# Peptides against a protein of PDB entry 5T59, part 183

Target 1, 112 residues: chain A of PDB entry 5T59
Amino acid sequence: TTPTMQSTSLLTEHLGYPPISLVDDIINAVNEIMYKCTNAMEKYLMQRNIIGKKDFSDEIKIGTAKLESLLENSVDKNFDKLELYVLRNILSIPSDLLEENRFRLLHHEKLV
Target 2, 90 residues: chain B of PDB entry 5T59
Amino acid sequence: EHIRFQRLVQVCNKALEESIRKLQSWEKIHECFPNYGQTREGIENLTVCQQQVIKLWSNLSRVEFDAIFHERSIEEKLNQLDDLINKARS

## One batch from the design tools (peptide; made by RFdiffusion4, then SolubleMPNN)

Design b2_p28_2_s3 (from b2_p28_2, 12 letters changed)
Fold by OpenDDE base, seed 1:
Structure b2_p28_2_s3 (fold): chain B 112 residues (1-112), chain C 90 residues (1-90), chain A 28 residues (1-28)
Amino acid sequence: as target 1 above (112 residues)
Amino acid sequence: as target 2 above (90 residues)
Amino acid sequence: SKRREEIREAIAAGDKEKLDKIEEELEK
């Protein structure tokens, strides 16, 4: 199924906000969580940067940055998939309900 | 009867689980800290760190996503949408 | 994100073909 301008309008009216707003919230949240996680990791390891007489601070900084990049790439891919799925399949109106008679029914149900 | 919200939760969980998959790999973690991870103490620290990060990821995502769903009243709205669709098809 | 923008543009346009293509790319 594929969203249309009509379905978007109907869903916006139904939800009280555009469907993409929900997705924006989700993506913004996961991005924030992602950076909190990577920051926590760096902080944790940096507090444990010296083992014996060797300082691993530089390696820790580089390593955590690499992990952050890996996580970023994974988040981007998986939540792009999520966005596409949600907008196409969850926050969508079946085509049969976009017909004139069905459209009137939806409006009627909302108004009563 | 009500399926859309369930699907939303499922795809969110899947996205979260798949996203953290790389951090769940000890090999990936160790590769980022090749010398640090060659020490006993380093391995211990990385192990704890990995576990804590995964836990933090899971906890934060649960809290934040639940908050979003609540603020957007998405369960109710999706249930209503399901009901409308089912009614129209009756 | 370039991909995200493409998704949103295709969604707004109702471009099924483009969306299908993006889905295929994401599965790789």
Scores: peptide ipSAE 0.698, ipTM 0.955, DockQ to the pose 0.850
Fold by OpenDDE base, seed 2:
Structure b2_p28_2_s3 (fold): chain B 112 residues (1-112), chain C 90 residues (1-90), chain A 28 residues (1-28)
Amino acid sequence: as target 1 above (112 residues)
Amino acid sequence: as target 2 above (90 residues)
Amino acid sequence: SKRREEIREAIAAGDKEKLDKIEEELEK
């Protein structure tokens, strides 16, 4: 199904917030987690940057940056999919409930 | 009866799992540290690092997503939505 | 994000065709 302005309004009334707000929370959270993970990785390895007589600090910095980019791309793609799915299929109102009589029912149920 | 919240959890888990998949590849990790990973000690460090990052990812995501779901009362709201839809169709 | 903006615009407009196209692109 495909959401409409009417369904968005109804869902906003039902949820107490716009559907996209939930998605925003999820996206913001995963981004924060992502950078915490990459930061932890870099710090862990930088504490172990010298092996024998060699200092691998530069390689570690470059390597962790590459992994961060890889993770960013994956997060972006997969959570775009998530957003699309959630908004179309989970936070949605079936077309049969968008009829006038059904619309009144939604309001009635909220008030009772 | 109640299916929407279950689906939300499922798609969240799927997105998280798919996102971390490349970091679960030792080959991908090693490719980023070509010289460091040629040393015994480097391999050991990378192995531990990989494991710890995956654990951190999993733990943080669970805690944060559960917090979001709670704060937004999304399970209750989605269950109510399911009930409303079912009632309307009765 | 450009893609994210496109998704939200299509959602707001109820543009099924655009949403379907975006889904297809995301599967590639």
Scores: peptide ipSAE 0.699, ipTM 0.954, DockQ to the pose 0.902
Fold by OpenDDE base, seed 5:
Structure b2_p28_2_s3 (fold): chain B 112 residues (1-112), chain C 90 residues (1-90), chain A 28 residues (1-28)
Amino acid sequence: as target 1 above (112 residues)
Amino acid sequence: as target 2 above (90 residues)
Amino acid sequence: SKRREEIREAIAAGDKEKLDKIEEELEK
Protein backbone atom coordinates (compact mmCIF):
# COMPACT_ATOMS: atom_id res chain seq x y z
CA THR B 1 0.00 0.00 0.00
CA THR B 2 0.98 3.63 -0.47
CA PRO B 3 0.23 6.28 2.12
CA THR B 4 -1.57 9.45 1.15
CA MET B 5 -2.08 12.83 2.67
CA GLN B 6 -5.51 11.69 3.73
CA SER B 7 -4.18 8.63 5.49
CA THR B 8 -1.55 10.73 7.24
CA SER B 9 -4.22 13.05 8.54
CA LEU B 10 -6.36 10.19 9.74
CA LEU B 11 -3.44 8.49 11.40
CA THR B 12 -2.38 11.72 13.04
CA GLU B 13 -5.84 12.09 14.45
CA HIS B 14 -5.86 8.50 15.61
CA LEU B 15 -2.37 8.49 17.09
CA GLY B 16 -2.47 11.99 18.49
CA TYR B 17 0.76 12.71 16.64
CA PRO B 18 2.07 12.43 13.08
CA PRO B 19 3.34 8.98 12.10
CA ILE B 20 6.79 10.39 11.36
CA SER B 21 7.09 11.46 15.00
CA LEU B 22 7.30 7.85 16.07
CA VAL B 23 9.97 7.18 13.48
CA ASP B 24 11.85 10.28 14.59
CA ASP B 25 11.84 9.03 18.16
CA ILE B 26 13.19 5.66 17.07
CA ILE B 27 15.91 7.11 14.86
CA ASN B 28 16.97 9.67 17.44
CA ALA B 29 17.16 6.98 20.07
CA VAL B 30 19.30 4.63 18.01
CA ASN B 31 21.65 7.45 17.06
CA GLU B 32 22.08 8.39 20.69
CA ILE B 33 22.69 4.77 21.60
CA MET B 34 25.19 4.44 18.78
CA TYR B 35 27.33 7.29 20.02
CA LYS B 36 27.09 6.10 23.59
CA CYS B 37 28.41 2.75 22.47
CA THR B 38 31.31 4.13 20.48
CA ASN B 39 32.17 6.59 23.21
CA ALA B 40 32.18 3.82 25.78
CA MET B 41 34.41 1.75 23.56
CA GLU B 42 36.91 4.54 23.11
CA LYS B 43 37.00 5.33 26.81
CA TYR B 44 37.44 1.70 27.75
CA LEU B 45 40.34 1.21 25.39
CA MET B 46 41.93 4.55 26.21
CA GLN B 47 42.12 3.45 29.82
CA ARG B 48 44.07 0.49 28.49
CA ASN B 49 46.14 2.29 25.92
CA ILE B 50 49.58 1.28 27.16
CA ILE B 51 50.77 -2.28 26.60
CA GLY B 52 54.37 -3.26 27.10
CA LYS B 53 55.31 0.35 27.60
CA LYS B 54 53.94 1.16 24.14
CA ASP B 55 51.24 3.81 23.82
CA PHE B 56 48.48 2.80 21.41
CA SER B 57 46.36 5.92 21.95
CA ASP B 58 46.55 7.06 18.35
CA GLU B 59 45.65 3.66 16.97
CA ILE B 60 42.76 3.40 19.42
CA LYS B 61 41.36 6.77 18.39
CA ILE B 62 41.64 5.96 14.70
CA GLY B 63 40.25 2.47 15.12
CA THR B 64 37.29 3.62 17.17
CA ALA B 65 36.55 6.31 14.63
CA LYS B 66 36.53 3.70 11.88
CA LEU B 67 34.13 1.52 13.80
CA GLU B 68 31.92 4.51 14.50
CA SER B 69 31.80 5.31 10.82
CA LEU B 70 30.99 1.73 9.97
CA LEU B 71 28.21 1.66 12.53
CA GLU B 72 26.84 5.00 11.34
CA ASN B 73 26.57 3.73 7.80
CA SER B 74 24.87 0.55 8.88
CA VAL B 75 22.44 2.35 11.17
CA ASP B 76 21.62 4.84 8.46
CA LYS B 77 20.83 2.18 5.90
CA ASN B 78 18.92 -0.18 8.14
CA PHE B 79 16.80 2.47 9.77
CA ASP B 80 16.02 4.06 6.44
CA LYS B 81 14.62 0.67 5.53
CA LEU B 82 12.75 0.61 8.80
CA GLU B 83 11.28 4.05 8.25
CA LEU B 84 10.14 3.16 4.78
CA TYR B 85 8.58 -0.09 5.91
CA VAL B 86 6.84 1.41 8.93
CA LEU B 87 5.37 4.30 7.02
CA ARG B 88 4.26 2.16 4.09
CA ASN B 89 3.06 -0.98 5.80
CA ILE B 90 2.47 -0.43 9.51
CA LEU B 91 1.32 3.14 9.88
CA SER B 92 -0.91 2.90 6.85
CA ILE B 93 -4.59 2.72 6.00
CA PRO B 94 -5.80 0.36 3.29
CA SER B 95 -7.20 2.10 0.25
CA ASP B 96 -10.63 0.58 0.75
CA LEU B 97 -10.93 2.47 4.04
CA LEU B 98 -10.15 5.75 2.36
CA GLU B 99 -13.40 5.65 0.46
CA GLU B 100 -16.10 8.04 1.59
CA ASN B 101 -18.12 5.57 3.61
CA ARG B 102 -15.13 4.04 5.36
CA PHE B 103 -13.55 7.40 5.98
CA ARG B 104 -16.48 8.30 8.15
CA LEU B 105 -16.03 5.16 10.16
CA LEU B 106 -12.58 6.14 11.35
CA HIS B 107 -13.75 9.61 12.19
CA HIS B 108 -16.89 8.36 13.87
CA GLU B 109 -15.06 5.88 16.06
CA LYS B 110 -12.90 8.62 17.48
CA LEU B 111 -15.84 10.82 18.31
CA VAL B 112 -17.88 8.09 19.94
CA GLU C 1 -6.18 -10.17 14.42
CA HIS C 2 -3.56 -7.78 15.78
CA ILE C 3 -0.53 -7.79 13.53
CA ARG C 4 0.82 -4.26 13.17
CA PHE C 5 2.50 -3.92 16.55
CA GLN C 6 4.09 -7.32 16.17
CA ARG C 7 5.47 -6.24 12.82
CA LEU C 8 6.78 -3.02 14.32
CA VAL C 9 8.68 -4.94 16.98
CA GLN C 10 10.00 -7.35 14.39
CA VAL C 11 11.32 -4.70 12.04
CA CYS C 12 12.86 -2.77 14.93
CA ASN C 13 14.66 -5.87 16.11
CA LYS C 14 15.80 -6.63 12.59
CA ALA C 15 17.16 -3.13 12.09
CA LEU C 16 19.00 -3.27 15.41
CA GLU C 17 20.44 -6.70 14.70
CA GLU C 18 21.56 -5.81 11.21
CA SER C 19 23.08 -2.55 12.42
CA ILE C 20 25.28 -4.17 15.05
CA ARG C 21 26.33 -7.09 12.86
CA LYS C 22 29.54 -5.42 11.75
CA LEU C 23 30.67 -4.99 15.34
CA GLN C 24 29.96 -8.64 15.98
CA SER C 25 32.68 -9.55 13.52
CA TRP C 26 35.94 -10.16 15.32
CA GLU C 27 37.78 -9.80 12.04
CA LYS C 28 36.32 -6.37 11.53
CA ILE C 29 37.22 -5.32 15.07
CA HIS C 30 40.75 -6.62 14.76
CA GLU C 31 41.18 -4.89 11.43
CA CYS C 32 40.61 -1.55 13.12
CA PHE C 33 43.31 -2.26 15.69
CA PRO C 34 45.98 -4.14 13.78
CA ASN C 35 48.93 -3.53 16.12
CA TYR C 36 47.01 -3.34 19.36
CA GLY C 37 45.37 -6.63 18.48
CA GLN C 38 48.70 -8.33 17.97
CA THR C 39 49.34 -8.24 21.70
CA ARG C 40 47.82 -10.72 24.10
CA GLU C 41 46.58 -8.01 26.39
CA GLY C 42 45.21 -6.06 23.46
CA ILE C 43 43.23 -9.04 22.25
CA GLU C 44 41.80 -9.51 25.71
CA ASN C 45 40.82 -5.87 25.96
CA LEU C 46 39.23 -5.88 22.52
CA THR C 47 37.32 -9.03 23.32
CA VAL C 48 35.86 -7.57 26.49
CA CYS C 49 35.19 -4.28 24.78
CA GLN C 50 33.36 -5.96 21.91
CA GLN C 51 31.18 -7.96 24.26
CA GLN C 52 30.37 -4.98 26.43
CA VAL C 53 29.49 -2.78 23.49
CA ILE C 54 27.15 -5.38 22.06
CA LYS C 55 25.48 -5.80 25.43
CA LEU C 56 25.21 -2.06 25.86
CA TRP C 57 23.68 -1.76 22.42
CA SER C 58 21.13 -4.45 23.13
CA ASN C 59 20.21 -3.24 26.59
CA LEU C 60 19.94 0.44 25.74
CA SER C 61 17.92 -0.22 22.61
CA ARG C 62 15.48 -2.43 24.48
CA VAL C 63 14.97 0.10 27.24
CA GLU C 64 14.74 3.12 24.96
CA PHE C 65 12.46 1.52 22.38
CA ASP C 66 10.14 0.19 25.06
CA ALA C 67 9.98 3.67 26.53
CA ILE C 68 9.14 5.15 23.15
CA PHE C 69 6.45 2.57 22.51
CA HIS C 70 4.96 3.25 25.92
CA GLU C 71 5.07 7.02 25.63
CA ARG C 72 3.47 6.86 22.21
CA SER C 73 0.96 4.19 23.27
CA ILE C 74 1.77 2.56 19.99
CA GLU C 75 0.66 -0.99 20.84
CA GLU C 76 -2.78 0.21 21.82
CA LYS C 77 -3.04 2.52 18.85
CA LEU C 78 -1.94 -0.12 16.37
CA ASN C 79 -4.29 -2.68 17.87
CA GLN C 80 -7.10 -0.18 17.55
CA LEU C 81 -6.12 0.43 13.98
CA ASP C 82 -6.22 -3.29 13.27
CA ASP C 83 -9.64 -3.49 14.87
CA LEU C 84 -10.93 -0.59 12.83
CA ILE C 85 -9.67 -2.14 9.63
CA ASN C 86 -11.15 -5.52 10.48
CA LYS C 87 -14.45 -3.94 11.41
CA ALA C 88 -14.59 -2.01 8.19
CA ARG C 89 -13.98 -5.17 6.20
CA SER C 90 -16.61 -7.18 8.02
CA SER A 1 19.66 12.78 5.56
CA LYS A 2 18.96 13.17 1.90
CA ARG A 3 17.51 9.69 1.68
CA ARG A 4 15.17 10.22 4.62
CA GLU A 5 13.95 13.41 3.08
CA GLU A 6 13.28 11.62 -0.18
CA ILE A 7 11.41 8.89 1.64
CA ARG A 8 9.26 11.34 3.54
CA GLU A 9 8.57 13.40 0.47
CA ALA A 10 7.53 10.34 -1.49
CA ILE A 11 5.36 9.15 1.39
CA ALA A 12 3.63 12.51 1.60
CA ALA A 13 3.06 12.54 -2.13
CA GLY A 14 1.91 8.94 -2.27
CA ASP A 15 4.49 8.29 -4.93
CA LYS A 16 4.62 4.53 -5.15
CA GLU A 17 7.10 4.50 -7.98
CA LYS A 18 9.56 6.66 -6.10
CA LEU A 19 9.18 4.58 -2.96
CA ASP A 20 9.78 1.40 -4.93
CA LYS A 21 12.95 2.87 -6.38
CA ILE A 22 14.19 3.85 -2.95
CA GLU A 23 13.50 0.36 -1.66
CA GLU A 24 15.47 -1.09 -4.53
CA GLU A 25 18.40 1.19 -3.79
CA LEU A 26 18.36 0.23 -0.14
CA GLU A 27 18.61 -3.43 -1.04
CA LYS A 28 21.84 -2.90 -2.95
Scores: peptide ipSAE 0.701, ipTM 0.955, DockQ to the pose 0.897
Fold by OpenDDE base, seed 4:
Structure b2_p28_2_s3 (fold): chain B 112 residues (1-112), chain C 90 residues (1-90), chain A 28 residues (1-28)
Amino acid sequence: as target 1 above (112 residues)
Amino acid sequence: as target 2 above (90 residues)
Amino acid sequence: SKRREEIREAIAAGDKEKLDKIEEELEK
């Protein structure tokens, strides 16, 4: 199924918020989590940056940044998939319910 | 019967799982710290760090996503949507 | 992101073809 403006409106009415708002929350959350994870990793390793007489601080910073980039790319891809799936298949209204009689039912149920 | 919320949870879990997969690769981790990972202590630190990050990822995502779902009342709303659809088709 | 914006635009427009293309790209 493919969402329409009508579907979005009906879902917004039903949810009390636009469907994309849920996705925004999810994506914002995972991004925050991602950076918390990478930050924690950097901090942990930076507290252990000296091994023997060698300081690995620079390598740790660079390495953590690389991992962050890898994770970021993966998050972007996978949650783009998620967004697409959610908006198309979960937060969607079947076309048969967009017919006049079914449309009335949706509104009627909301008002009752 | 009620399927949409289940799907939501499933796709969220899948996205989270697939996203963290790269960090689950020791090879990928080691590649980012080539010299650090050549030391015994470095390997130990990276190992612990990897495990902690994965756990942190899992724990935070669970807590945050549950909070979102609760705040948005999404389970209830999706169940209602399912019910509405089923009712219309009955 | 750019892709995210494309998704949202296609969703808003009900552009099934574009959404399908995006899905294909994401599977690569």
Scores: peptide ipSAE 0.701, ipTM 0.955, DockQ to the pose 0.895

Design b2_p28_2_s4 (from b2_p28_2, 12 letters changed)
Fold by OpenDDE base, seed 4:
Structure b2_p28_2_s4 (fold): chain B 112 residues (1-112), chain C 90 residues (1-90), chain A 28 residues (1-28)
Amino acid sequence: as target 1 above (112 residues)
Amino acid sequence: as target 2 above (90 residues)
Amino acid sequence: SSRREEIREAIAAGDEEKLDKILEELEK
C-alpha cells in the first residue's frame, strides 16, 4: 500500500467519506451559487431591458453571458487552487504518521 | 492547537473572495453592457445589480458552505485529526 | 475539469512536483 493510498484510506475511515467528497461538495456548491448569481443578474436586468424607446434585451443577454464566463473562469481557477490546497495540506496525514508504529496507533485510536 | 479547520475556512473564504473580485470591478461590469451603461437608468440598474449579485454571492456561499461543513462534520473531524497528530508527536 | 483531474491524480500519486507545477500554472 502506497503512502497516499494509506492516507486516503485512513482519512476515509476517519471522515466517514473520501476526502474528495468534501471538495466535491464545495465545488458543486460554488458552481450552483455562481449560476444562481448570474441568473439573478440576467433576470434583474431583463426586467429593466427597455430604457426610453430602446430595447437592450440582446445586449443584456450577451453581457450577462460574458460576465458568467468571466466568473466561471475565476471560480475554476480559484477553486482548483482550493482543491489542491485542501487535499495537499488539510486533508492529509503527515508522513511520519504513516510509518508502521504510528499507523497502528491511528488505526487503533479510531477503532477505540 | 487546532489548525486544519481554520485553514479550511480561510482557504474557502480566499477562494470565494478572489472569485468574485472580477465582478466587483465596475469597469468589468460596464464593458459588458457598453450601450446600456451609457444611460442613466442603465448605470443605476447595473449598480444595483452588481451590489445584489455580490451580496447574493456572499450570503449563499456562507449558508451553503456552513451546511456542507455541518453535514460533513468537518470541524470535529479535523480537530480530531489535529489531536491525533499532536498526540502521536508528543 | 481537466486541471481538477490532474490535481487529483497528482494527489493520489503523491507527486509533489506535479502539484507544484499545477500550482504555478494556477498562479499565472
Scores: peptide ipSAE 0.731, ipTM 0.956, DockQ to the pose 0.544
Fold by OpenDDE base, seed 1:
Structure b2_p28_2_s4 (fold): chain B 112 residues (1-112), chain C 90 residues (1-90), chain A 28 residues (1-28)
Amino acid sequence: as target 1 above (112 residues)
Amino acid sequence: as target 2 above (90 residues)
Amino acid sequence: SSRREEIREAIAAGDEEKLDKILEELEK
């Protein structure tokens, strides 16, 4: 068993779920929120698509799509960074604890 | 000392804030609606829309992330992890 | 594969160097 596999196993045991599950929840949530926001924006503007005698529906659709793409790119970038940081630095076991005798600590605490 | 959960909250907030940064730019918003934004009424609509979206983003993210953290008991678990690590190093 | 998958693979492999590279790319 590799140290990383050991870490994952230990953390999974401690958390009751794999570390990546938390990250998945976070990322899924933000994606859902993102599309709710963009959808709301499109709907709001489409209800106000006519100004004077001009219909801006096409521009609104294109514009909101552009904003959605912009937001998607930003979300992807920033939450990739988040995932990396969380998995690397937060949901991690220090190397000094990834020794045979140290693994017993987590198991012992669980059993007590 | 408990540090992991605080860091989690910090990085989540940072990611959320940085993600919405572009939408906070009026210039970026206007660029997407070049002709619509040339009208007074269009500007007003875009302004309200921008504010509402940012507010929606903030509110939804707070509620949803708090729910996730609660459901996953992550504060407790991370505090325990900190304690275990500190204990092991002592 | 997606960047996300690349991150997860690097985490699973314990490849700190790869993670550093990914982070550098993300910060550009």
Scores: peptide ipSAE 0.728, ipTM 0.956, DockQ to the pose 0.548
Fold by OpenDDE base, seed 2:
Structure b2_p28_2_s4 (fold): chain B 112 residues (1-112), chain C 90 residues (1-90), chain A 28 residues (1-28)
Amino acid sequence: as target 1 above (112 residues)
Amino acid sequence: as target 2 above (90 residues)
Amino acid sequence: SSRREEIREAIAAGDEEKLDKILEELEK
């Protein structure tokens, strides 16, 4: 068993779910929030699409799509960094504790 | 002594803050609505829209992330993990 | 998605060098 497999197994047992499941929840949540925000923006502006004698509906749709794209790219980048950090530094077992004796100790503590 | 959950909250907040930064830029918003933003009413609407979206982002993120953390019992689990690691090293 | 998969694969493999490279790319 590789050390990483051991870590994942130990953490899954400890958490009651795989570490990546937490990250998946976070990513899914922020994506949902993102689209709620962009949808709200579009709806708000589309209710105010006529200024004077001009109809800006097309510009609003295009503009909102551009902002959505910008936000989407930023979310992807920043939450990829988050995933990397969380899995590497937070939901991890230090290598010195992956030794045979330490591994058994962690199991013992869970059962007691 | 307990550090992992604090770090989780910190990195979540950082990711959220960095993600919304582009929408906090008036210049970026205006660039997306070049003609609409040339009108007084358009500017007013965009200003309100910007503020509302940022608030919505912040509020929804807080509620949803807190719900996730609660449902996953992550604070308790990370504290326990810290304790186990500290005990193993003692 | 491809980046996420790459991160997860590197985590699973314990490839610290790969993770460092991914992080460097993300910070550009």
Scores: peptide ipSAE 0.730, ipTM 0.956, DockQ to the pose 0.562
Fold by OpenDDE base, seed 5:
Structure b2_p28_2_s4 (fold): chain B 112 residues (1-112), chain C 90 residues (1-90), chain A 28 residues (1-28)
Amino acid sequence: as target 1 above (112 residues)
Amino acid sequence: as target 2 above (90 residues)
Amino acid sequence: SSRREEIREAIAAGDEEKLDKILEELEK
């Protein structure tokens, strides 16, 4: 068994779910929130699309789409960093504890 | 002593803050609505919209992330993990 | 998606060098 496999197994046993499941929840949540925000923006502005005698509906649709794309790119970048950090540094087992004796100790502590 | 959950919260907040930063820029908002933003009413609407979206982002993320953390019992689990690691190194 | 999969693969493989490279790219 590789150390990484051991880590995943131990963490899954400890958490009751695979570490990536937490990250998936976070990513899914922020994506949902993102689209709720952009949708709200579009709807708010579309209800205010006419100023004076001019209809700005087309500009609003294009503008909100641009903002959505900008937000999507930023979310992807920043939460990729988050995923990397969480899996590497938070939901991880130090290598020194994956040695035979340490591994057994952690397993024993969890079961007792 | 317990550090992992704190770090999780920190990196989540950082990711959320950095993600919304561009929407916090009035210049960036205005660039997306160049003609609409040249009108008085347009500026007012964009201002309110910007503020509301940022608040919505902040509030929803707080509620949803807290719910996730609770459902996954992540604070407790990460604290236990810290304790196990510290104990093993003792 | 592709990047996320790359991250997860590197994590599973314990490839610290690959993770460093990915992070460096993300910081650009």
Scores: peptide ipSAE 0.730, ipTM 0.956, DockQ to the pose 0.545

Design b2_p28_3_s1 (from b2_p28_3, 15 letters changed)
Fold by OpenDDE base, seed 4:
Structure b2_p28_3_s1 (fold): chain B 112 residues (1-112), chain C 90 residues (1-90), chain A 28 residues (1-28)
Amino acid sequence: as target 1 above (112 residues)
Amino acid sequence: as target 2 above (90 residues)
Amino acid sequence: KLEELEKIYKELQKRLEESKKKLEEAEK
C-alpha cells in the first residue's frame, strides 16, 4: 500500500523530518560512494595506462564508464526497491493508528 | 518487539550487496577491459582494483549509512514507532 | 607495483577512518 498523506504527516511529526528525507540521504550517500569507487579505479588505471608499447587510455576510460553505468543501473534498481519498501513497510503507520483515537495517542506521546 | 530498525538495516545491506554484484564478477570486469585484460599486468591491475573497490564500497557504505542513521536518530524513532503500534494493538 | 592504487585508497581510507572516529564520538 502507498503511504497516505496522513501517515506521512504523522511520521514527519514523529521523525522531525519527512520519511522520504531518510531515503534521500541513503540514496545520495550510495551514489557518492559509487562515484568515489569508480573514480578511484579510473585514476589508478590511467596511471598504468601503458603496458609495453600499447596505450590503453581510451579503453580504460570507456571501460570504467561502462562499469560505472552497470553499477549505476544496479544501484538505481535496488535502491528504488529499497525506497518503496522503506516507505511502505518500515516508515508506515497501520491503518488502525490512523483512526482518531489512535491518532491522538501519537500526539500525546510526542508531547510527553 | 522492535523490528523496524532491524528491517531497515537488512534492506540496506541487501540493496548494497545486490548493487555491487556486477563488480564482483570478474567476467564483467574483464569484459569492460577486453584488451587491457589480455595482458598479465593488466589482469593484475584489474584484480587489485576490483578487490579494493569492493572493500571500499562496503566500508564507505557502512560508515556513511551508520552516520545517516545516527543523524536521523532513526533507530530510536523506529523503536518508538514500534512501541506505539504495539501499544495500539494492546 | 601497487603504490599508485594504494595511495588513492589510503587517502580514501584516511577519510573513512576520520568519519568512523566522528561517528564513534557522536555515539558516546
Scores: peptide ipSAE 0.138, ipTM 0.864, DockQ to the pose 0.015
Fold by OpenDDE base, seed 1:
Structure b2_p28_3_s1 (fold): chain B 112 residues (1-112), chain C 90 residues (1-90), chain A 28 residues (1-28)
Amino acid sequence: as target 1 above (112 residues)
Amino acid sequence: as target 2 above (90 residues)
Amino acid sequence: KLEELEKIYKELQKRLEESKKKLEEAEK
């Protein structure tokens, strides 16, 4: 299921930052990378826009935009899944441990 | 024993691989440039772009994600989390 | 033709390598 407020608080204390912050970093990074990739491709093709006396500039712009859109959609889909998985299965505390004993254990470990 | 960080790396790689899969399809690339891709030079240019973009995608993501993992000390923190959970259950 | 693409990607690779070096230094 979805993370609880208690779980988030405990994990935040453990990590030193909210769990969602890690996911945000990952998503922001991939979005930046995506843009760099498509931008590079467009620039390269635009430098080679004329073939056989025909100008393909418009097609290149449209095509690159389509590729970017396609990639963006795929990124959104896959990293949404990633977000859910990470928050639910990786950065998570089992429900049976979301009791006082777990909290005390965390504090105990910090003190040792 | 320590499984969470491994899972994190795996799901990140999977997400990256699945995301770039459409660009790995020559058919999809060609569909975006139907007339340009009908020329010899166009095909060559698109081929180079496709190959290089995929490489760039892979390389940039590796570096950036590793940086994130380091900055967030996530491997250590996840290992500690595993240990805490295992200890609590023992 | 390949040269122009290489130029573009070399610039990106340069930045990538710089980032990689920073990461390696931070890990030490």
Scores: peptide ipSAE 0.143, ipTM 0.865, DockQ to the pose 0.015; fails the geometry check
Fold by OpenDDE base, seed 2:
Structure b2_p28_3_s1 (fold): chain B 112 residues (1-112), chain C 90 residues (1-90), chain A 28 residues (1-28)
Amino acid sequence: as target 1 above (112 residues)
Amino acid sequence: as target 2 above (90 residues)
Amino acid sequence: KLEELEKIYKELQKRLEESKKKLEEAEK
């Protein structure tokens, strides 16, 4: 179920921030980690680019780029799923609680 | 009783695991370096890189995600959400 | 042969540890 505006508002009030902000933090973090990993690999291999009188610099660059692309695609796919799941199933309010009487309870709890 | 935070951790771990799965394949790594990987030294270098990248991936993600969860107080907030829902249904 | 990689990952590890330390301090 797609989150409603009401659900988002209530959760924002509860969390102190929009639910999407958490997901954004997660996604930004994993992307940063991803590039750190691939960059480290490339740097290491580029320091060992010559083997047996052959220069593999071009192959290393291309290969690392391919790995990065592969990882990017996988990250995008899996974390898109994560985003949807989190927003719909974890950071969600059941429909029955979206009724006026129910989210009054949420406000009441906040005030206590 | 409290399930949402546990689910969050689970889905994060799953996403991380699935994301790195292809790099765990030696075949995939080797395919990216077909000539380099035909040399002894090349294989050794690639092996080290593969192992260290996977380790780095896991370690960095663990620390960073924990930091995010802490900064966002998400465990507490999700537990509270569970409690509110349960209370409303009682 | 592993020196360059070790240097790179040690640097990353250092930053990781710093982050971990900050997190630990925040949790106290």
Scores: peptide ipSAE 0.132, ipTM 0.863, DockQ to the pose 0.015; fails the geometry check
Fold by OpenDDE base, seed 3:
Structure b2_p28_3_s1 (fold): chain B 112 residues (1-112), chain C 90 residues (1-90), chain A 28 residues (1-28)
Amino acid sequence: as target 1 above (112 residues)
Amino acid sequence: as target 2 above (90 residues)
Amino acid sequence: KLEELEKIYKELQKRLEESKKKLEEAEK
């Protein structure tokens, strides 16, 4: 099920931040890591671009770009699924807590 | 009892593992460097590069995700959420 | 972070070189 506005509000109060913020942090982190990895790969190979008498610089640049694209597509796909799963199944409020009585309880716990 | 944080860790690990899977394929790596990979030295360099990238991916993700989880206090918050839900169902 | 990756690469290269030396010794 898709998170409701009420669930988002309650979770924001509980967490101290919107649930989506956690997911954003995760996605931003993995994207940063991804580019660091591909950059490191390119640098490593570019330091070893000459084999014998042949310069493979162009091939290395093209090849690393292809790998970056491949990794980027995979990251996007898998972490989109992660986002959906986290927001729907982990950072979710069951129907019991969406009732008025449970809502009051959450406020009470915060104030005490 | 407490299950949400465990699930979060699991889904994060799964996403990371699935994302790097294609780079774990030597065939995929070699296809990107068809001529370079036909040389002995090229193969050696690509092999080292592949292994290093995979290790870097794993290590960096572990450190960064742990930092995020700590900064967001997500384990504690999810445990509290589990407790609240359990109380509501009791 | 980049430094750590470089360390890993260097370690792998070291291991590769050691393996090559062992192979050369075995072929003698």
Scores: peptide ipSAE 0.141, ipTM 0.855, DockQ to the pose 0.012; fails the geometry check

